# Peptides against a protein of PDB entry 6RGO: the designs that were tried, part 3

Target 1, 392 residues: chain A of PDB entry 6RGO
Amino acid sequence: MALKLLGFNQDATCFSVISSNKGVTIYNCDPFGKCFELEKSTSNDEELDFLVEMLFSTSLIAVVDKTIGASKRKKLKIVNTKRKATICELTFPHEIMDVIMNRKIICVVLKSDQIFVYDISCMKLLRTIDVRGEKLKSTSKFRNSEAVGDIGVRVSLSTDNNSILCYSSYSKSDKENAPLNDIVVFDALKCIQINVLPAVHQSNIVCIACSPDGMLMATASEKGTIIRVFKTIDTENDEPILVNEFRRGSRPSRISEMKFNHDNTLLACVGESDTIHIFALPVTTTEADANEDDTLQQSSHSLSSSINGLQYISKGLANRFGKIIVSKIPTQSQQRHVAYIKIPENAKYRIGFPKDTTNTIHICGEDGNYLVYSIPRNEVGPCTLVKSNTFD

## One batch from the design tools (peptide; made by RFdiffusion4)

Design b1_p24_2
Fold by OpenDDE base, seed 4:
Structure b1_p24_2 (fold): chain B 392 residues (1-392), chain A 24 residues (1-24)
Amino acid sequence: as target 1 above (392 residues)
Amino acid sequence: DEEELEELQELLEENEEEEEEEEE
């Protein structure tokens, strides 16, 4: 059967899939099993398309039916899965492209490059963010939906209550074809722009991940060769702080998803390649006061390679036009993956990090495999398969 | 609308209680 993956929830306790025969199915990860099914409303052999965002392990889901006609693609339903009832329905002026949530905020991304920010507790609109602004509305030929690489606005939301929203924005270049290569960091609760990271890539950003605490952000362009990690809030001399630059590969390959683990020590990426890559982030050792008590306990040298955080202040070569081009970190200082998972060619996979086990990753495939892997701590190598389940 | 908001609040309160019990 053709499966389409919708993804994991915030804590990777559940994942959602579209089954051509059944509609939307949500699976619990442990114990593995179906926890919810949304039946297809039509008997037609139409290719099902849905957005589903789940609030952690709760009975609250946001659903968009993208299968049938331009009208349903504009409707967001909030559903109680326990009652199998729609609580509320919101209608938007344009097709919904993405929905993300946490315990405080729902963000709805439209094909118009608008982000609607709602207070989840009352479904009140807090902010409409117009990423194109007033000037760019006129020149946007509606990108034909048939372009396999829909270069829309990308968003990521922190899973904590601070509700840090990261989104891609158009570069201030007066070119009709300005790339979506700026990032805006936004406090979704206060409705305040915190930071702007200009020109973080040379081409359009196609993937963003915010850390659970909202303090870090990972970005990848349409090339998918380099992943950059930035601080979201902190700046040095009013310039963005580049924490890491990772090299996924030498060949272009689209990254579809990135995620941080719960403690911000790992970043995983998945996409069109046969490999999930896992990168290590520098542990900010808070200098716990080294109380001098000289007890020679053999601290197992966890090869936390003190990757001396070369704070490469990427001297943004302010080219004459005020474009902060994030200076390419020399290719020699680009970190590689510390771990990897091989996946079947042409299978789409999604990734999740569970809260309780920072060295475990959940993955699911359109091949009907749900897999749990252990991530090696001390060695660069393959992840070890711990658990496997199948779904249809 | 009021009954729908009340049901939404009940689901959010259940999730805040579950999160407070996981942090203790």
Scores: peptide ipSAE 0.324, ipTM 0.795, DockQ to the pose 0.668
Fold by OpenDDE base, seed 1:
Structure b1_p24_2 (fold): chain B 392 residues (1-392), chain A 24 residues (1-24)
Amino acid sequence: as target 1 above (392 residues)
Amino acid sequence: DEEELEELQELLEENEEEEEEEEE
């Protein structure tokens, strides 16, 4: 059976799949089992395509049927899974490309490079962000973006109530082919732009992850060789703060998903490669509880390599065109993974971090495997398989 | 619809109660 993965919910308690024979199925992770099924409305052997975003473990889902007809691809349904009923339906001027939510906000990304921001409590439109319009205001050049193929606006939303929205925007470069390599940080509740991170990669951004608390973001380009982690809100001398630069690999490979764990200590990435990579983030010790006293010499070789390298993005040599190229952090300061999971070649996997177990990762594959791994804390190595289930 | 919004609010309130029970 052809499975297509939709992904985990925000806390990795559930994951959603499309089965060619059944339609949409939502699985609970623990206890493992089906919690919801949406039957296929059509008997045709057409390839099913859906967007499904679930609000944590609740009965609230957002659904877009992308299978048949250009009209359905423009409709967002809010569905009560307990009742199997549509609560409300929104129609958009363009095809829906992505839907993300938290307890306060729904964001709808259109093929027009527009982001519609809604208050979830009343489905009221708070803001329409026109990423193309912002580009036009900045560059004065209209792009016929018909040729952009798979490269659209990417979004990520914090899972907390602060509702920090990170999205990819077009660089202010006068080039007719300006990449989607800027990041905008947006307060989705207040509808205020907080920060702009210019040219965070040399090529288009294809993956963004916001931390649960909205304080960090991870970015990857179409090359997928380098992952950059930035502070979202904080700036230093009006410049973006680069917290980490991770090297996934030397070979180009698309990253499809990245996730932070709930305490911002780990960043995982998955994509077209045979390997899920897990990176350690420096724990920002809040300065507070350095109480003086207790002398216990526990020689915990914590791999707290105090990379106190707040690597100032040194004002990269403004080339003749004033482009702030994020100076390639010297390859010596690029961190590698601390842990990894091997996955089958050509299998698409999705990742999630459960809330309660910061050193556990959930993964699911289009091969019908749901797997729980333990992440090693004190050593660099493979993750240990803890639990496995199969789905169809 | 007012009835549709009421149902949406009930589902969101169920989730706020589930969060408060997880924090206690």
Scores: peptide ipSAE 0.313, ipTM 0.794, DockQ to the pose 0.678
Fold by OpenDDE base, seed 2:
Structure b1_p24_2 (fold): chain B 392 residues (1-392), chain A 24 residues (1-24)
Amino acid sequence: as target 1 above (392 residues)
Amino acid sequence: DEEELEELQELLEENEEEEEEEEE
């Protein structure tokens, strides 16, 4: 049977799949088992396509039926999984491309490059962000270039209550085909733009991940060779702070998903390659807790692995034309993965980080495998398989 | 609409209680 993975929820306690014969199934990770099924309403041999966003481990899901020929591709349903009932239905002017949520906010991305931001508690529209309209204001000539294929606005939302929304926007270039290579950081609760990161890649951004706390953001372009990590809120001299630049590979390969772990110490990426890559982030020691004098001499031999000082060449060459060029980290300072998982070729995988175990990663495949891996500490190497389950 | 909003609020309250029970 063809399985299509929808992904993990925010804390990786559940994952969602489309089965061609059954419809949508949600699996619990531990104990492993089916927790919800949405039955296929149509007897037709049509290829099922859905968006499903789950609110953590709760009975609240957002569902979009994207099946070809379905009049439902513009409809968002909020569903109670315990009752198997639709609570409410919203209809949009355009096809829904993505849905993302946390405990406070639902964001709906349309094919029109619009983002609708809702207060989840009352389904009230807080903001409509028109990414094309913003481009039209900045560029005197918009051609209606239909987004060629899968190139559209990408979004990521913090899983915390601060509700930091990161989205891709069109560069202010006078080129008719300006790439989606800017990032906007938006406070979804206050409906305020916090930051703008211009030209973070040379080509369209195809993957974004926000950290759970909204303090970090990872970006990848269509090339998928380099991942950049930025601070979302903090700026240095009104310039974006580039924290890390990671090299996934030398060959182009699409990245489909990236996720931070709960404590922002790891970034994982998955896509069309045979390898999930896990990168280590520097622990931002907040200087605040340095005051408690507790003398416990535990001589943890800091293996000062020579993290050759990232010279923060914070010298963004402010080119005379007001384009903040994100300073390219020298290719020699590009970090590699610290851990990896080998996956089958041509199998699509999704990733999740559980809240309780910062060195564990959950993965699931369209091959019907749910796998739990331990991430090695203090060495560069393969992850160790801890648990495996199968699903249909 | 009103009954739908009440059910939505009950599900969100269940999620705030589940989060507080995980922190204790």
Scores: peptide ipSAE 0.317, ipTM 0.792, DockQ to the pose 0.705
Fold by OpenDDE base, seed 3:
Structure b1_p24_2 (fold): chain B 392 residues (1-392), chain A 24 residues (1-24)
Amino acid sequence: as target 1 above (392 residues)
Amino acid sequence: DEEELEELQELLEENEEEEEEEEE
């Protein structure tokens, strides 16, 4: 059967798949089993296409049927999985490209490069973000919408109640073909732009991950060779916004998904390559209460890569929108992965980090494998397979 | 619409209660 992966929920307790014969199936990770099934609305042998976003372990899912007709592709359904009933239906002016949510916010990304931000509790529209409208203010000519293939606005939302939304925006460069290589950090609850990170890559951003707490963001371009990690908020201290640069590989390969673990110590990436890469983030040592005496010299070689003094020349053109830190991203020392998982070539995989076990990663494949891996702490190497299940 | 929003709120409240019970 052709399986299409939709992904894990926020806490990696469930994952969603499209089965060509059945429709949408949601699996529970532990105990492993089917928890929900949405039957296909059509008897035709058409390739099923859906967006499904699940709210943690709840009975609440957001569903977009993309299988048939331009009309259904513009409809978001909120569904109660216990009742198998649609609670509400929203219709958009354009095709829905992505849906993300947390306990407070739903964000709907349209093919028009618009982001609709809703309060989940009442489905009230809080904000429409027009990423194209922001580009037009920057003198760049209209890119004809027809010629841009799989390059759209990318989004990620923090899983916490702070609801930090990170999205890709068009560079303010006077180039007719400005790439989607800026990042905007947005407080989705307050509807305030927190930060703008200009030109974080040379090409379009195709993958974004926000940390669970919204304090960090990871980005990858179409090349997928370098992953950059940024602080979302400017610290009052002149600390660099760029926290880390990771090298996934030397060959270009698209990254389809990235995720932080729940304690912001690990970043995983998956895509078109035969390898899931896991990177260690620098532990921010809070300088707090190092007063107590006790001499245990456990040589934790914290790879404190001292990000030595690249003076950010903040030429503060204080325009009305916050500090556009036009920092040339310094070529930091590109770190390699600390761990990896080998996956079949051409198998699409999705990743999730469970809340309770920061050194465990859940993965699922269009090959019908659900796999749990342990991440090595003390050595660079392969992850260890802990559990395996199959689904159809 | 109003009954549908009440059902949405009930599902969100049920999940806030389940999380508060997991944190105690």
Scores: peptide ipSAE 0.327, ipTM 0.787, DockQ to the pose 0.714

## One batch from the design tools (peptide; made by RFdiffusion4)

Design b1_p25_2
Fold by OpenDDE base, seed 5:
Structure b1_p25_2 (fold): chain B 392 residues (1-392), chain A 25 residues (1-25)
Amino acid sequence: as target 1 above (392 residues)
Amino acid sequence: EEEEEEEEEAEEIIEQLEELKEEEE
């Protein structure tokens, strides 16, 4: 059967899949089992396509039927999984491209490069963000439908109640083909723009991850060779703070998903490559706990020597045009993965980090495998398989 | 405890959204 992965929920307690014969299925991770099914409404042998966003492990889900016809692709359904009932239905002017939520906010991304921000409690529209801005309204030339490749606005939302929204935006270049290579940081509750990170990549951003607390963001371009991690809120001299630059590989490969673990110590990435990469983030020791015992100093030295390449790149050359050039970390100081998982070639995988176990990663594949891996902390190497289940 | 609070918060959200649907019908 053809499976299509929709992904894990916020805390990796559940994941959703599309089965060609069944429709949408939600699985619980532990105990492993099917917890919900949305039956196929159509008898047609058409390829099923859905968006499903879960509110953690709760009975609340957002569903978009993308299978057939421009009408359904514009409808967001809020569904109670316990009752199998649609609570609310919203209709948008354009096709829904993505849906993300937390306990406070739902964000709906449209094919028009608009983000609709809702209060989840009452489905009240808080803000419509037009990512194209006012200048592009005059060139009403629809991007020819054929050349609208998989390049759209990307979003990520913090899983906490602060509801920090990170989204890709068009560069201020007067070129008709401006890349989606800026990042905007937005407080979704207050509806305030917090920060703008200009030109974080040379090409379009295709993947964004926000940390659970909204303090960090990771970005990847179409090349997928370099992942950049930034602070979301803090700026140095009105310049974005680049915390890390990771090298996934030397060959271009699309990254489909990135996630932080719950303590911001790990960043995982998955995509078209045969390898899930896990990167270690520097633990910001808050100066407060510096009083306890000197004895653990010896073993940390070996990993710290490679991390000392945190050049605070404070001096971006502000070129005469106010473009902050994120200075490229020298290729020699680019950090590699600390851990990896080998996955089957041509299988799409999704990733999730459980809340309770910061050294555990959940993965699921279109091959029907749900796998739990332990991440090595002290050694660079493969992750260890802890649990495996199959689904169909 | 946290899972029970998350389930209760989701039930409150569901109830509020069900009430809004009854006002639109």
Scores: peptide ipSAE 0.270, ipTM 0.829, DockQ to the pose 0.825
Fold by OpenDDE base, seed 4:
Structure b1_p25_2 (fold): chain B 392 residues (1-392), chain A 25 residues (1-25)
Amino acid sequence: as target 1 above (392 residues)
Amino acid sequence: EEEEEEEEEAEEIIEQLEELKEEEE
């Protein structure tokens, strides 16, 4: 049977799948089992496509029927899963591309590169964000590329109540083919733009992850070789703060999803490669508890390699390309993964971090496997499989 | 406790959305 993964909820307590024969099924992770099923309304042999976003483990879900030929691709349904009833239905001017939520906000991304921001408590529209702006409306032939991988606006929302929205935006280049390589950080509650990170990659951004607290953001381009982590709100001299630059690999490979764990100590990525990569983030030691004098001379080999080699890349070409965030991190100091999971070749997987266990990762595959792994803390190596279940 | 608070917050949201739907019909 063809399975299609929709993903985990915010805390990885549930995951959603499309079964070609059944429709949408939501699984609980622990105890493992079906918690909700949305039956297929049509007997047609059409390939089912849905968006499903769940509010944590609650009975509140947002559903979009994206099935080809369906007149419903522009309709968002808010559903009470306990009652199996649609409580709200919104119709949009364009096809819905993505839906994300937390306890305060629903964001709806359209094929028009618009983001509709709603207050979840009353479904009141707080803001429409037009990522193209007025200038691009005239020249944008709708990319009729039915290509499964189309370059559109990417979004990520903090899972906390601060509701920090990160989205990809077009660079200010007057070129008809401006890349989606800027990031905007937006307070979704106050409807205020907090920050703009210009040209964070050379090509379009295809994946964004916001940390649960909204303080960090990870980005990956179409190349998927480098992952960059930025502070969302904080700036240094009105410039974006690059916290980390990770190397996933040397070969281009699309990253489909990234997630932070709940304490911002780990970043995981998954995509078209046979490997889930897990990176360690530096713990921001709050300076407060550094008072205990425990003189354990752990010889942290300070690789104080004085890389004095500021190669003067000539000033002349930099002026026409918007402020490319030139990584101050030398290519040799790019951190690799601290842990990894091997997955079947060409299997699509989704990832989630549970709230209670910062060193555990949940993964699910279109192969029908739900897997729980333990992440090693002190050694670079493979994750250890702790639990496995199968679904259909 | 946290799951119960989450379920209560979602039930309040659902109730508010059901009331608003009845006011629009």
Scores: peptide ipSAE 0.282, ipTM 0.834, DockQ to the pose 0.795
Fold by OpenDDE base, seed 2:
Structure b1_p25_2 (fold): chain B 392 residues (1-392), chain A 25 residues (1-25)
Amino acid sequence: as target 1 above (392 residues)
Amino acid sequence: EEEEEEEEEAEEIIEQLEELKEEEE
């Protein structure tokens, strides 16, 4: 059967799939099994397409029927999975492109480059962000460039209650086709713009990941060769802080998904390539907890890989026109993956990090495989398969 | 405990959204 992956929930306890015969199925990861099924409403041989966002492991889901010909592509349904009932239904002026949530916020992304931010507890509209309108205010002459089909606003939301929203925005360029290569960081609860990262890539941003705590974000462009990690909130001299620049590969390949683990020590990426890449992030030792005197002589052989040479070249060359050019980290300082998983060619996979095990990654494929891998801590190499299940 | 608190918070959200729906009908 043709499976289409929707993805993992926030803590990778569940994942959602579309089955052409059944409709939407939600699987629990442990114990592995079906926990919910949404039957297809139509007997038509139409290719089913849905958005499903689940609130962690709870009975609350947001559903959009994206099926071609369905008049429902503008409708968001909030569904109680225990009751199999629609609690709330919202209708939008444009097609829904994405839905993301946490315990406090639902964000709905429209084809119009609008982001609607709701309080989840009452479905009250807190903010409408008009990414296109913000561009028009900044640059008087933008014609309605029809968004070239596959390039739209990308979003990511922190899974914590701080509700840090990262979204792609149009660069302030006088060119009719300004790329979506700026990032805006937004406090979704307070409805305040916190930060703006200009021109983080040379081309459109196609993938964004926010860390669970909202303190970091990862970005990838259409080229998918370089991943950049930034601080979301913190700035140095009013300039964005680039924490890491990772090289996924030398060949262009689209990244479809990126995720941080729960402690911000790992970043995983998946896409059109035969390889899931896992990168190590530097542990920000907050100097604060240095005071507890506990003498445990654990001889951690710190592999002092003497990467002394990552001077934070925070030299934003403010070129003459006040454009913060993200300083090109020298190609020699681009970090490679620390771990990888080989996946079948042309198989679409999704990734998730479980909360309890920071060195474990969950993956699922349109091939019907759910796989759990252990990530090596001290060695650069392949991940080890720990558990495997199949679904249909 | 945390998973139970998360399920309770989601049940409260569901109840509030169901009440709002009954007020709109």
Scores: peptide ipSAE 0.243, ipTM 0.816, DockQ to the pose 0.825
Fold by OpenDDE base, seed 3:
Structure b1_p25_2 (fold): chain B 392 residues (1-392), chain A 25 residues (1-25)
Amino acid sequence: as target 1 above (392 residues)
Amino acid sequence: EEEEEEEEEAEEIIEQLEELKEEEE
């Protein structure tokens, strides 16, 4: 059967798929099995398309039927999976492009480049973010929306209760074709903009990941050759906001998904390439009190890649939004993957990190494979397959 | 334990959303 992957939930305990014959199926990862099925409402041989976002392992899901008809593509359903009932239905002015949630917030991304932020507990609208309206304040010309192909606003939400929302925004460049290459960091609960990272790539951002705690974010452009990792908040310390730059590869390839593990030590990426790449993040040792005691030569190979070269040219006091000139980090300081998984070139895969095992990654493919891999700690190399299941 | 607490929090959210729906009908 043709499978389409929807992805893992926040903690990788479940994943969702579209089966052409059955509709939406949610699988539990351990024990492996079907936990929910949403039957196809239409007998037609039409290609099924859905958005499904699950709240962790719970009975709460958000569903958008994108299969057919402009009306359904604008409807968000909140569904209780235990009761198989729609709790509420929201209708939007434009097609829904993405839905993300945590225990406090639902964010709905529209084709209009609007983000609707809701309190999940009451489905109250907290904020409408108009990413185009922010651009129009800088550029007087209405662009006709039709010609922007697969390039829309990208979002990621922290899985914690702090609800840090990262989204792509249009650069303030006077060019008619301003790319979606800025990042806004937003407190979704307080509805406050925390930070703006200007021009984090030269081209449109196509993938964003927020860390579970909202302290880090990763970005990739249409080229997908370089992944950048940033702190979301300016710490009072003169520490650079850009903490890592990773090289996925030399060839352009779209990255479809990135995920941090739960302790912010690993970043995985997947996309159109035959390889899932896993990168190690340097643990910022908070200087806990250096009390004296001598002995244990634990060779913590602190991969202190001293990113010496990012001279923040702090020009002039007045505008607190310092132009983060992402100076071209010398190509020599770009870290490679520490681990990898080979996947079929023609199969789309999704990735998730389980909470309990920081060195384990869950992956699922449109080939009907659910795979659990162990990530090597001390060696650069392939991940080891630990568990495999099949689904249809 | 954490999964049970998450499911209880989700059940509370579901109940609140069901009550709000009954108030709107």
Scores: peptide ipSAE 0.280, ipTM 0.833, DockQ to the pose 0.895

